# Designs tried in a protein design run: peptides against a protein of PDB entry 5Z08. Part 71

Target 1, 168 residues: chain A of PDB entry 5Z08
Amino acid sequence: RQKDEWAKKTSSLMKQLDWFIGEHLGAMLAAEELGGPVVGELMEIDPDDLSAGFNAHGKLKKATSQPDLDRRQRRIDDIWGPQDEQGQAHKRKRGADEALAASAEMRDLIEQLMNKLVEAGGDNSATYVEIPRESAAARFLVRSKVAMFHPNDARRLRLVDFGRDLDD
Target 2, 222 residues: chain B of PDB entry 5Z08
Amino acid sequence: GLPRLIDAIEEASKIPAKRRQTPIKPTIEKLTTHLYTHGASPDSLLRLADLLTLRNHLDQASLAAITRNLYPSSTVSDEVVLRFIGALGHGQLKPTLALQALFLRWLVMVYHLLENPGVLGQVYGVLFDLLDTAAIRPQLCHLLALVTRRKHVRPFRIQAILTLSRQTGGDPNLTGLLRVFKNYYPEIIVGDATKGRASAFKHPDPQWRQHLDEIQQRRSEA

## One batch from the design tools (peptide; aimed at target 1 W6, target 2 Q122)

Design b2_p24_1 (made by RFdiffusion4)
Pose (drawn by RFdiffusion4):
Structure b2_p24_1 (pose): chain A 102 residues (1-31, 98-168), chain B 214 residues (1-190, 199-222), chain P 24 residues (1-24)
Amino acid sequence: RQKDEWAKKTSSLMKQLDWFIGEHLGAMLAAEALAASAEMRDLIEQLMNKLVEAGGDNSATYVEIPRESAAARFLVRSKVAMFHPNDARRLRLVDFGRDLDD
Amino acid sequence: GLPRLIDAIEEASKIPAKRRQTPIKPTIEKLTTHLYTHGASPDSLLRLADLLTLRNHLDQASLAAITRNLYPSSTVSDEVVLRFIGALGHGQLKPTLALQALFLRWLVMVYHLLENPGVLGQVYGVLFDLLDTAAIRPQLCHLLALVTRRKHVRPFRIQAILTLSRQTGGDPNLTGLLRVFKNYYPEIIVSAFKHPDPQWRQHLDEIQQRRSEA
Amino acid sequence: SAKRMYRNLEEIRQRLEHHLLHHL
């Protein structure tokens, strides 16, 4: 099957993203850098792992977030995540993976 | 003759205007004239794109003059197209929004000359996420309308464009893009973009006809 | 599921790299 390629591509891309977060983004967020990288990654991992866990239930895809988390503000500003409209302490990913003809 | 002019503009591009041993306006005009007559080669286009995209000491009037006369001879590379895509939106590395609107207008006018038009499809999200920026929205919509294929019409983009249409009170450029979206998915709840400058199109066609000569 | 994860990850990467702040 062609499945593990979609796995190989994902494991490879995950590493490239973590490299980018550590090398470039954490430092930008500081303005320590190491702390910012770890929390951004943990947040993205939590965000992605849940979006698929819901499959169809669009309502269950919110994660709890500290009050003034800069990582969520950046993710919302970059249009990769969205706050819940009723309160801003829960967050969901934009659902890039969903496709009508997937 | 053209590379020599670019070499001069490149050097002047590195130092402030008052420290220049010569005014640059006469040299910019020579470049503009040459581009009007002969077009820009693929390599010259790449160098000009760097000058238009990277932060330098060139003034706005000079950059706009160059952009307006950026008629390609032959084709347009991915290297050139991506530099203009990377120049879009807000950020300290990026050019003015006015120049960005000119670049987007230019990409529409040269869309048929891209060596790899699919490259715009590979950056579709980058173009789309910038629709909120009103200063460049009309030109973004026109380019997105040319670039949209079925694979790009995803539910999150459908919802995002509908929300933006409601919040802006109904931008006709947004509804024009939604029309293109509906062509791929008629299930969607319901300006046919014209060429932005016909004379520029005509002048480009004249220059491009030289490719048939040998 | 692997394809959906890939698409999510690819779109995130491009957007994060594009919105990175730089100081002159």

Design b2_p24_1_s1 (made by RFdiffusion4, then SolubleMPNN; from b2_p24_1, 12 letters changed)
Fold by OpenDDE base, seed 3:
Structure b2_p24_1_s1 (fold): chain B 168 residues (1-168), chain C 222 residues (1-222), chain A 24 residues (1-24)
Amino acid sequence: as target 1 above (168 residues)
Amino acid sequence: as target 2 above (222 residues)
Amino acid sequence: EWKKKLKELEEIYQRLRHHLPVFL
């Protein structure tokens, strides 16, 4: 009985999280991946700052050479530039596909992080998930203080121990 | 419908309770039941925000009951947000500090429904200057924890929190807010103020959140 | 165990929501 109630509550909350990711967060993460605003940072992103990118700590990279600016400007122009009706339809479809991909990545990453925390049995060293890339999803989890990178390896991510963070 | 209930309450709010021809309580109960079941549209939210924030003849229990059932069915406009922010602080025309704490709690719980969260960032100074008001400080620190960005973390505000933390004996909400500041500037020396228990700024009402999500989901399916 | 998992999920959900710029 109590176990079933907790299972039902967990399932309900997971459905709500899935809805929240799918309907809201995924599009914003996709926008960040495409060079849009950083999710959760209402930065007046100076256009020059948008061009510089972010390091493994979610800090703006120093503006490196002009060629990387051009590639991001092309992405911004590909996202905001005047396109014909067919180009706008393709762009809307691509944006929807990127939002779906970002939603799926965030969901999978949360699930992996939670599963590793359960499997580790209290061993903090075993709680790390290997991430293939520093995605908008991974960065957002770190910014939101849901996850943290390994101090020596930005490819390894773990859940924050909320129990400890509440007691410290 | 909801507009007619609001009309009746608006008219009743202009009249002292002793001079009303009809009791308002049954209409307030119908309103709160409707809000609980269906939520409030943007237009209804604005009208209700005016009823809650402007001086009128509604009793505090009725105002609190409306606030506790103020579920947005949609988004929350900048105008609605600014009504609640404009109602904060001390003054004869301001709502009670108890009601202001409920408004701040509401803003925390609906933060993810604001049309423009940046509006709170624009009024950051107004919110920050109210931190000395003990009655609203817990909810105010929680709201500021959500709103704070790098641009808001200034040396004078760091020092203000540190000073107020010392004066309050290390209020855990101030320690929690200072921890948020430290997320933007890790080099912030919080000294002994961080040795105290920090507030985690947990959701103030998980049941209210659950019910809000159910109302919001019904709108996305319609 | 389930209570811990639920609390963790609750905290995840809250932190995500709180850090979401509202484009709702």
Scores: peptide ipSAE 0.332, ipTM 0.595, DockQ to the pose 0.389
OpenDDE base, seeds 1, 2, 4, 5: peptide ipSAE 0.319, 0.318, 0.330, 0.317; ipTM 0.532, 0.565, 0.503, 0.378; seed 4 fails the geometry check

Design b2_p24_1_s2 (made by RFdiffusion4, then SolubleMPNN; from b2_p24_1, 15 letters changed)
Fold by OpenDDE base, seed 4:
Parts: structure tokens; C-alpha cells; sequence
Structure b2_p24_1_s2 (fold): chain B 168 residues (1-168), chain C 222 residues (1-222), chain A 24 residues (1-24)
């Protein structure tokens, strides 16, 4: 009975977290990965706006022809083909796909961090997740004070121990 | 109500403690109790910010007690934020550094309630230039860790933190802030300047947070 | 253990949400 209630609460909270990541965070993470604004500089990034790409200052490029496309922006623009209706649809779809990918990365990273914390049984050395790259997701977790990098290895990320603050 | 309590305290704040006809402490206790129970509206919050930041005859214990109970019932305006930022630094007209540390702590704890979080980004330079002030540095680094965006991470600021970190023997709060900078510029080497553990910038007061959430929830149900 | 996991998830959610001033 009590275990089932905890399982239900955990599932409910996870669904709320998944919704939050999907609806609010994914597009912003994708924007940061694409060389856009850092998560929390620009709120309410429409996945469709990801398609316009970002200037070297992380601002959404309006369709004006300014030539100094940062290398990331060139990759974005090279992805975005001719500005026909099909190109715009492909643009929107890709922005959505990048937002979904970023959401999935964030979700997976949170899950790995949680699992490692549980598996470590109190051994702080065993709580580190190896990350393949310093992603927008990883950076955001660190900025949010959810996670911390290993002091000597930026490829190792662990959950911040909240327990000391939650049991008091 | 809260406005009448503020009125009484405002009037008392104009008068030196030795010349007050009535003790202010009971009125401060009523105010802090009211703030704890109901929070402060935006208008009340502005008036309280002026009481806290402007030079007056209120004692430090009273000012600290108000600050510790300064729960917003709603949002925090740019004007309120700017009052607290304007109160920072050295000078005879400024609040004590202990009170400034409480203001910075408060700004950290209410950061999510700012009407415009960008206002702190606009005054980023003012905040950053106070990092040498040891008494406020812990809370200042925490606030900067929330406020910092890519646009703020400039070579001169990186170098300033690195220099100050060396001068302070590796203050963990500066290391924590530098780690935030590293999230924007991975090439920043945090370890060479700081033999110390970085601050994680945990929430300064979880109980205060919980109580704030309860006050804020009552607003969403109304 | 389950309570700790739930509290941890709650704290993760809160910290993520706090880092994003989502105008609810």
C-alpha cells in the first residue's frame, strides 16, 4: 500500500517533470545547442523559431541577409535549404526534432543522475555520470544547481546532494 | 492592516530611538507577524524596501527582522529590486554590510518572483564590481550565479574573478561563480586559480522557501 | 528510499523551474 502510493507519486512527479522539460525546456536547450541564447536568456522559444537560426550574439536572426554567419549558424543555414514552403515545413520539423532531442537528452541525463545517486548507496565517488559532451542539458543542470561537475573532469556529472537540506 | 503598520514604522523611522514616545519593537513584531502570515503586496514591498534601504533611525535588529520576513505575496517589481541594488556598497549613507548581505540573500530567494529578471542583468556590472567586498561576497556570488548570462561573461570579468580568487586564497563562492562562467565558456580553467571546493549555491533557507511557496499558492487560488 | 527519491525529484523540478522563470 505505502510503496504503491510512493510509486504513484513518483510517477506523477516524473510526468510533471517530463511535461515541464518537453513544453518549456526542450526548445530552449535546443536553441542553446544551435548557438542561440543560453537557457533562461530567451523564454518562450517556439520550436519554429529554432529554424531561423541565431546570430553570433545568440539572437534570433530575422531573415535579413547579414553575412557573418557563425559556423554553427552556417550549419543551421545549410540545413535549412531553399526558403520555399517545403523548406519552411522542413525547418519547423527540424526545430521540433531538435527540441525533442534536447528534451530526451535532459530527461535521460536526469534519470542517469538519479540512478547513480541511488546505486552509490552514499559513496559520493560512485555518483558520477559520464557525459559524452558538455551539452546544454548538462550546463543547465549545473546552472540550476541540480548537478555539479567533477572538480577535475568536466565529463563527470553528479547530482547535488539535496539530502542534507531536505532532512533538516 | 499592513499599510497602517508601515505608516507607523515610517513615522517612527524619522525619529531617533531616544526621542520616540512609544517603543517601535511591538509594531515591528506586528509587521513581521503580518508579513509572515500574508506576505507583502507590491506596494507594501516598495515601501518596505525604502524603509530598509534608506537611511533612517530604525535599529539594525528591526531592519534585519523585516528583511527576514519580507515574503512577497505577489511579484517583485524592478523598482523594489533597484532599491536593494542601490543600497549595496560602501558609504555612510548605505545600510550595513550585514544588512546588505541579507538583501542579497533575499534577492536570491525571490529571484523567481521578479517581474523582470533581466533587471538584475542590466545592473550586472554594479553587482560584479562589489565582489571584492568580503562581507557580501557569498550572497553576491550566489545572486550573480543566477543572473549571469553569456553576455555578462567577458574576458575582463573572467580575469577579475581569477585575480580576486588568487587574492582571497580561493574563495569557494568565487570558484562557484567562475564555474558558472565556465558553463558559457568551457575554455575557462577553474582549477588553476582556486585550490578550493566550489560553492554549489544551495538555497539559503529551505524553510523560508517553503513558507514563500505557501504564501504564493494562496495568491494563485484567489 | 522512495521518500528520498521523491523529495529529490521534487527538488530537481523546483530548481529547474526556478532557473526558468516560467510565467505561469
Amino acid sequence: as target 1 above (168 residues)
Amino acid sequence: as target 2 above (222 residues)
Amino acid sequence: EWAKKLKTLEEIKLRLQHSLPVVL
Scores: peptide ipSAE 0.401, ipTM 0.479, DockQ to the pose 0.329
OpenDDE base, seeds 1, 2, 3, 5: peptide ipSAE 0.390, 0.399, 0.381, 0.388; ipTM 0.454, 0.520, 0.511, 0.442; seeds 2, 3 fail the geometry check

Design b2_p24_1_s3 (made by RFdiffusion4, then SolubleMPNN; from b2_p24_1, 14 letters changed)
Fold by OpenDDE base, seed 5:
Formats: C-alpha cells, sequence, structure tokens
Structure b2_p24_1_s3 (fold): chain B 168 residues (1-168), chain C 222 residues (1-222), chain A 24 residues (1-24)
C-alpha cells in the first residue's frame, strides 16, 4: 500500500517533469547546443559580436565573418530567424529534432544522477556520473544547482546533496 | 522642473508608504516622463543616484522605473558612478540584486558618457569579486568586458574565472569575459569546459541607445 | 528509499522550474 502510493506519486511527478522538459526546456537547451542563447539567459547574444571581441574602447569589433560563427549564427537564425515559409518547415523539423534530443539527454542525465545517488549508499565518491561531453543539459543542471561537477574532473557530474541544504 | 520633482520624491522617500499623505506614483510618473523627454543633468543624476542606491521607503517598481529612464543629458561624473558601484553586492542596506543588475546595465549603456572611464578601472577588483553573484553576473561581465585592460588581466583573475566557469557549468558571460582576457594574453587556453558559448556583449537596449543619442544631440545644438 | 527518491525528484523539478522562472 504505502509503496504503491509512493510509486504513483513518483510516476506522477516524473510525468510532470517530462512534460516540463519537453514543452519548455528542450527547445531552449537545443537553442543553446546550436549556439543559441543560453537557457535562461535571454540576453541577445549574437555570436558575431562575441567573435569580434572588444576594442580598447569597449566597442565590439565587427566580427569578420568567420565561417564557423556564420554556421552557428545561421543555426541561431535557423531557430530564431524570420519565418520564411519553405525554410521554416526544415528549420522547424531540425529545431524539433534538436529539442527532442536535448529533452532526451536532460531526462537521461537526471535518471543517471538519481540512480548513482541511490547506488552510492552515502559514499559521495560513488555518486558521480561520467558525461561524454559538457552538454547544455549538464550545464543547465549545474546552473540550476541540481548538479555539480567534480572539482578536478569536468567529466564527472553528481547531484547536489539536497538533504544537507534543507537541514542548514 | 526636474529638481522640484526630485525634491518631492526625496521627501516622500523618507516616509513609509502607509504614512504618506499623497501617493508618490504620480510624481514618479512625472519624473520618468521628464527624464525620458529631457534627460538628467549631472547634478540631477547625482541626486537620483542617491535615491536609487541609499536605503529609503521607495518601492522597487518606482526605483526600477527611474533607472530605466535615467538618460544623462550630459556626462556622467565619477561620483555618480561610485554611488552605483558602492550599491553592489550583498547587504541589508544595499539595493536588491534585481536593481543592482539594472544599475550595471545602465553603466554599460552610458559607458561612453563617463567623464573618466578610468574610474571603473580603479574599482575593477570590487567588480571582479562580485562575479560569484549569479543574479548580477551577466551585466557585470558585460561591464568588465568594457573596463578590462592589460593591467587587470592577472594570473589569479584568469584562474578565478576558469574555476568559476567550471563551477557554474560554463556561464557564457564568464566565457565572454575570458575571451576579452585572451585578447591581452593569447596564451590563455580556454579549455573544453569553457567551450561553452561565449556571451556577445551586445548593447542591452538599442531603443534606449537611440533615445539617448537624441537627448545628447539636443544638448550639442543648445 | 522511495521517499528519498520522491523528495529528490521534487527538489530537482523545483530547482529547474525556479531557475527558468527567475531567468525568464
Amino acid sequence: as target 1 above (168 residues)
Amino acid sequence: as target 2 above (222 residues)
Amino acid sequence: EWAKKLKTLEEIYQRLKYHLEVVL
């Protein structure tokens, strides 16, 4: 009985989290991965202005069109740029595919982080998940104070110990 | 005129909202309208900086509205800059972090009107030590990107940004600031953990800039 | 174990949501 109630509550909360990731977070994570704005940082970050650097007067140098920045900017423009009809469908599809991929990565990371916390039995050294890359999902978990990197190894990610932060 | 509106707001700021005989909101609206139309003189800017940075009984919406309309009609003095810098960080007497972010944004937008841009370079350490404060970090990194010179790029600050970047999951504003540092020291390896997107420190508000330019032009013709 | 898992999941959800609400 109690175990079944906890299982139902956990399932319900997981569905809410999955919906939140899919409907709100996935597209923003995909935008970050494609070189869009960082999730939450609605600062109009034009990568062209970044690559240009700042002159001695703090003015952005004009970005010389570096092809890689043009490719990232094109990806941003592909996600956020003006809706021309034919380009929109392919852009929407690519954006949707990237949003799905980012949503899946976020979900998988959360699941792995939770599983490692349970498996570790209180050993903080055993709570680390190895990540193949620093993804938008991993970075967002760290910014949200859900996870933290290992101090000496950015390939290792663990959940924040929520038990200590609530008792202090 | 603007001085009389500031006088009325200064007096009202000494009194809790529940004890005011008259609502302050209409006076704030007159002030913001005047600021939008004419800008603020150096003397008015100093008085407004004190109203914005000193603890008083003004509501956050009023303080934010004044800050959003804080167009200089002239230059910005070192004293005005130092009022805003002194208001940064944690403390019961300091403005909210949301208001501090607006102050930093304002300093970015008026940077070209500073009487002495070097004043920000003198307080560089104070600004840099606030990078751990997430709520102000975006605007702080933008301001630091404008202010940074070779003399400020020190090994301990490079290491501090790299460490904080790892701890924050590659905050793009920190990566943007590190790229500014790399312009002075090309040997700075922006490691894979900093391959996060760097922030382009674009002008925060193009419309605000255009309106500022119109106010500044009217002064040059007078 | 289930209570800990649920509490952890709730905290994850709240922190993710809060971070978006503050930054949006």
Scores: peptide ipSAE 0.358, ipTM 0.462, DockQ to the pose 0.274
OpenDDE base, seeds 1, 2, 3, 4: peptide ipSAE 0.332, 0.330, 0.331, 0.354; ipTM 0.392, 0.421, 0.398, 0.419

Design b2_p24_1_s4 (made by RFdiffusion4, then SolubleMPNN; from b2_p24_1, 15 letters changed)
Fold by OpenDDE base, seed 2:
Structure b2_p24_1_s4 (fold): chain B 168 residues (1-168), chain C 222 residues (1-222), chain A 24 residues (1-24)
Amino acid sequence: as target 1 above (168 residues)
Amino acid sequence: as target 2 above (222 residues)
Amino acid sequence: EWAKKLKTLEEIKQRLQYNLPVSL
């Protein structure tokens, strides 16, 4: 009975987290990976905004024609090609694919961090997940104080022990 | 409505308390009640930011009460943010350091409602140079912990925090900020200057957050 | 075990939401 209520609450909370990652966070993380703003510096980036591109400062390009944007804008305009309807559809699809990839990476990373915390049985040395790269997802978890890098190895990430921070 | 309450307070703010025909306190109480119930629109936030940051004849208790009830009903514009940042530091025309600490706490609590949080990254130097001001340091370190990105973590700023940490006997907020820097550059040697408890930078007021979420939700349903 | 997992997920959600402008 109590175990089933806790399982239901955990499942509900995981579904809310999955929805949040899929609908909001994934697009923002994809924008950061594409050289856009760092997550937490913009409110919402839709997949269509991921199809509008970012300037050299990580700002969303508004469609305004001002000329001095030219040189670094070319590389983004090369990613952004001529806006024919097919080119726009291909860009929207690419933005959606990058948002899905970033959502999956964040979800998998949270799951691995949670699993390692359970498996470690209280041994903090065994709680580290190996990450293949310093992704936007990994950086965001660290900024959010959800995770911490190993002090000597940036490829090792662990969940923050939220229990100790309450008892101290 | 809220605009008429702001008009009355703006006019009263131009006059010394001893020369006012009517007490302002009842109007401040109506304003704070309205803000608590409905929040402030972007236009109202800008007007309130001017009342809070510009030198006027409002008392510190009234200014603090407005700041504690400054719930955005929508987003927070760059202009509103820049008014609060421009009010920081020392000077005869600046708000008190106690009020500046409340502004920094407010910016932390509404960081997730900024139209362009990158604006804080543009003024990062101004914020960072105020770390020596002990009265605002706790809230300033918390705000910097949210704002800091890889581009801001420079050798001179690392050295500045390390030096200030030694001078302060290892302030936990500075240790917390240096830990944020180390998240972007793991190779940063924290040394003995940061042997101590680091601040976790928890949300300053969970009840204020919950009430803000309720105000924001009512706007999405309207 | 389930208590610890639920509390951890709640804290993750809160910290992610604290650093993102989007309401869950």
Scores: peptide ipSAE 0.320, ipTM 0.504, DockQ to the pose 0.308
OpenDDE base, seeds 1, 3, 4, 5: peptide ipSAE 0.324, 0.317, 0.313, 0.320; ipTM 0.481, 0.560, 0.490, 0.379; seeds 1, 3 fail the geometry check

Design b2_p24_2 (made by RFdiffusion4)
Pose (drawn by RFdiffusion4):
Structure b2_p24_2 (pose): chain A 102 residues (1-31, 98-168), chain B 214 residues (1-190, 199-222), chain P 24 residues (1-24)
Amino acid sequence: RQKDEWAKKTSSLMKQLDWFIGEHLGAMLAAEALAASAEMRDLIEQLMNKLVEAGGDNSATYVEIPRESAAARFLVRSKVAMFHPNDARRLRLVDFGRDLDD
Amino acid sequence: GLPRLIDAIEEASKIPAKRRQTPIKPTIEKLTTHLYTHGASPDSLLRLADLLTLRNHLDQASLAAITRNLYPSSTVSDEVVLRFIGALGHGQLKPTLALQALFLRWLVMVYHLLENPGVLGQVYGVLFDLLDTAAIRPQLCHLLALVTRRKHVRPFRIQAILTLSRQTGGDPNLTGLLRVFKNYYPEIIVSAFKHPDPQWRQHLDEIQQRRSEA
Amino acid sequence: SEEKRKYRNLAGVRQRVIAGAAAM
């Protein structure tokens, strides 16, 4: 099957993203850098793991977030995540993976 | 003759205007004239794109003059296209929004000359996420309309464009892009973009006809 | 497939995260 390539590509891309978060983004967020990189990654991992866990239930894809988390503000500003309209302490990913003809 | 002019503009591009031993306006005009007559080669286009995209000491009027006369001889590379795509939106590394509108207008006018038009499809999300920026929205919509293929019409983009249409009170450029979206998915709830400058199109065609000569 | 969906999610995140970083 062609499945593990979609796995190989994902494991490879995950590592490239973590590298970018650690090397470039955490430092930008500081303005410590190491702390920012760890929390951004944990948040993205939590965000992505849940989006698929819901499959069809669009309502269950919110994660709890500290009040003034800069990581969520960046992710919302970058249009990779969205706050819940009723309150801003829960967050979801934009659902890039969903496709009509997937 | 053209590379020598670019070499001069590149050096002047590195120092402030008042410290220049010569006014640059006469040299910018020579470049503009040469580009009008002969077009820009693939390599010259790349160098000009760097001058238009990177932060330097060139003034706005000179950059706009160059952009308006950026007729390609032959083809347009991914290297050139991506530099203009990276120049879009807000950020301290990026050019003015006015120049960005000119770059987007230029990409529409030279869309048929890209060596790899699919490259715009590979950055579709970068173009799309910038639709909120009103200063460049009309030009973004036209380019997105040419670039949109079925694989790009995803539910999250459908919803995002509908929300933006409602919030802006109905931008006709957004509804024009939604029309293109509907062509791929008619299930969607319901300006046919014309060429932005016909004389520029005509002048480009004249310059491009030299490719048939040998 | 599940893995294709995960890939597309990750690819979208990576592309927009870098684009967001460039816009800071």

Design b2_p24_2_s1 (made by RFdiffusion4, then SolubleMPNN; from b2_p24_2, 14 letters changed)
Fold by OpenDDE base, seed 1:
Formats: structure tokens, C-alpha cells, sequence
Structure b2_p24_2_s1 (fold): chain B 168 residues (1-168), chain C 222 residues (1-222), chain A 24 residues (1-24)
């Protein structure tokens, strides 16, 4: 009886979490990965203004595609580049695909973090998940105080011990 | 002269320390004394950069001693710079992180002697991507502070520094680099990261600077 | 119970994610 109630509550909460990640958080994380605003940070700079770059005099340049732009800057330019109708449709599709990818990454990270916490059996040293890349998802988990990086290795992420914070 | 000392060290570097018939330490001491007194020509700098950056059988203390006495008597070529940049990062073929920190410190101290300071701007991405490496971060941030131009201050790099600053609990070197970025873009919100202690990126070794100036002055009088 | 700890952990995650997203 009590176990079944806990299982039902857990399942309900997982569905709510999945919905929240998919419908709200994924798009914001995708925007961050594409060089847009940081989730949970005040950016006074319009990402568009930053993507355009600045001239030698400190003034905003018009968005010019420079050939030497790195892959990440190309993604920003692809998002903020010339708004032809075909470009807008391709941008919207790419944005949707990146939102799905960011949502999947966030779900997977949360699952891995929880699994490692259970597997560790109380050993805090064994609770670390190895992340292949510092993603917007990983960064958001740290900013939100859900996760913490290893002090000596930014590729290792662990869940914050909520047991201490919930008993206070 | 210096070329003959380099020849002897190059030959010794091919042989494991346990199999050397003659101790290399006396030759290293002669080399470092010569470098301290006269500096290194562009040609000698290139050969020494290869000895320092390529995998060989020289011990870490000898490599560190050469690096600490690597006074240019003239300019520093792009080729020499690129040898040191190519030696950065993780890998079994790379120099130790301690030596990499010395190389970055050296590049900071000789930055004004580069034939083309723009070469570091061309490899800016390679340098920037190493900021997560804690052992070299202090010197790397200092070098980036010298090299950074408006073209390098991109949204993704601003974000990367902000993220890494949070992860490190506000590393003063990252805060210092972020202040350099803010000089190009005053509108960058750096939040509490800029309210923290920042590195001033002072010259790493004033005595080394003074001695370099003396070596450089002798060249201008000749 | 282990299940109760899991539920509390999920609740903590969910609340912190909501708070982190609302600060935009």
C-alpha cells in the first residue's frame, strides 16, 4: 500500500518533470546552445547585437558573414543571418530540432545523476556522472543548484544532496 | 658557442638518462649560463623550442631550467610561438602541465618581442578552449588578456567564461579576463563575477623583465 | 525508504529547475 502510493506519486512527478523539460526548458536550453540568452542569467546584451559584432570604434557592425567564423558563431549567424523566407523556415526547423535534442539531453542527464546517486550507496565519490560535453543542460543544472561539478574535473557532475536541504 | 651546446643536448635528448655515458646536467648548466648572459638568437630559439616541446629523454628539471633562461636576444618568430602553442593541452606526447604553464608564462613575458603579435590572435580559439585546464589557467588568462581583441569577444566565449567562473567559484583569473572582455563591450553583464577579486595580470617576473631589457639593449648598441 | 528518498530528490530537482527557469 504505502510503496504503491510512493510509486504512483513518483510516476506522476516524473511525468510533470518530463512535460516541464519538453515544453518549457528545452527551447530555452536550445537558445543558449545556439548562442542565445543564458537560462537564469540577466543578459542585458541582445544576443542579436552580440552576433553582429562590433567595429574598431566600438559600434555594432551590421551582421556580415565573416568566413573565419567558428562553428558556434556560424550557428548564431544561421539564426540571426539574413531573414529570407527560406532561411526563416530552416531556422524554425533547426530551432525545433535543437529544442528536442536539449530536452533529451536534460532528461538523460537527470536520469544518469539519479541512477549514480542510488548506485553509490552513500559514497559521495561514486556519485559522479561523466559528461561528454559541457552542455547548456549541464550548466543549467549547476546554476539551478541541482548538480555540482567535481572540484578538479569539470567533466564530472553529481547530484546535489537534497537530503540535507530538505531536512532543514 | 650556443649552437654547439644545443647540438650536445639534442644528441643527449635521444638517449634515455639511464643509458647516457655522460651526465647532461653540466651541459644544461653551461647552456643556461650562456642564455642568461647573451640570450638566444632566432635560430637558437627555434632549436630550443623543439627541445622543449617535442617528446625526448630530457628530464623535467632541465627543461624547466632552459625555459626559465630562454631570453630572446632579438625577436621571436611565428614558428617559435607556434611550437609552444602546439605543445599545449592534454596528451601523452604533450609536455607536462607544469612545463606548459612555464611556456605560457614565457609567451607573456616576451609578448612585446613577437615579430607578429597577430599570430596569437589566429590561434585564439586553441588557447581559449584550454581555460578548463586549472594547472595552466592563470598564465593562459594572462596571455589571453594580452591577445584579446574585439573580434575574439564573441557571445559563446562570454558565456563560456561566465559558466567556467561559476564552476570554479569565481577564479580571479577568469574574472580578470572577463574584465578585459568588458573593456570591449561595457554592456556585458558579468553579474557578481565582476564584483569578485580579479587578477590584475601584473608582469610575472620583474627581475626576468629587467634582465631581458639588458640583453635587448646590448643588441641595439651593436 | 529508498522510494521516499527518490521522490524527495525528484521534488527537489523539479522545484529547483522551475526556480532556475523563472529567473529569466
Amino acid sequence: as target 1 above (168 residues)
Amino acid sequence: as target 2 above (222 residues)
Amino acid sequence: SEEAKKLKTLEGIYQRLKQGASSL
Scores: peptide ipSAE 0.394, ipTM 0.389, DockQ to the pose 0.222
OpenDDE base, seeds 2, 3, 4, 5: peptide ipSAE 0.386, 0.390, 0.395, 0.393; ipTM 0.378, 0.396, 0.421, 0.390; seeds 3, 4, 5 fail the geometry check

Design b2_p24_2_s2 (made by RFdiffusion4, then SolubleMPNN; from b2_p24_2, 14 letters changed)
Fold by OpenDDE base, seed 2:
Structure b2_p24_2_s2 (fold): chain B 168 residues (1-168), chain C 222 residues (1-222), chain A 24 residues (1-24)
Amino acid sequence: as target 1 above (168 residues)
Amino acid sequence: as target 2 above (222 residues)
Amino acid sequence: SEWAKKLKELEGIYQRLQQGAASL
């Protein structure tokens, strides 16, 4: 009975996660991969702007020049702007294909991260997955505090276990 | 049961210790034993949060003992969280800083049981503005390390941590929080004054975690 | 059980992903 209830809860949660990745997250990750807005306002904080410091109101002392808003707007317009019907159909198809690819990458990465954590048997050094690239999926998992990079190797990613050491 | 123990403590909390007809310590011991064995329901958690956060005539040792045994048997509501957040900082009506540190530690240990973890993100500014309070800073940095999302990592907050880190001689908890900020913005330059050991934000009490897991498992079986 | 740990991890992942997406 309890094992069956647990299995049902796990199956239900997996279905919800798959839906969330496929229907919500995939399109946003694809937009990020295509150079669209990063999932969450990347205020591009130039390291030089950080060094220049902020005024009493938390604004950069140097006016961040408008070009980043224009670049972001151009990228959004290049992704979502009105194109001819054929261009829109090709763009929608490409966007759908990229969203499916991003969803698959995210699912596979989560599955690998969980499998490595189970296989490691408590050895934190064995919990790392090697990632071929810093994808939007990998970046999103780190931003969401689902995963962490290895401190010395940005190609190694592991699942963040709740209540464990954030540096382990 | 637990509700009757809470009723007795609530009534006793209204009366100064010198005017109580019966000692409250035996009732506190019964409460803490019950909490350790069974945990607290959502309704009981709310009542206990009010006892812990509102000014009353309970002694600090009793309040600390209740907080150390405050095991949720289920989820933690937004209302319970907001009681503890409202109790933070300086003020004549607020709990002691030592008790506030225990509340922050508790929030860290039960963070995975919050009905809505986003509630702490909504009050992020209130938590962040308390970083200058040295007595609660270790637990506050740990909680912020759990709560921080990209939307919270703003230029003025980056600068505030960098400034406070310099002023404190590189507090390892602030360095740890800044490392969490760098996970969202890798381009954040940690100045030389922030060079040092970061706090790892380890679980505050592994035994407490294990006991919480045992209490939570019994509910899934019922 | 190993399975109960896996469920807790999945719950944690799902909640964190939702929060990460809501920070958009």
Scores: peptide ipSAE 0.127, ipTM 0.365, DockQ to the pose 0.294
OpenDDE base, seeds 1, 3, 4, 5: peptide ipSAE 0.114, 0.102, 0.110, 0.112; ipTM 0.298, 0.290, 0.318, 0.290; seeds 1, 4 fail the geometry check

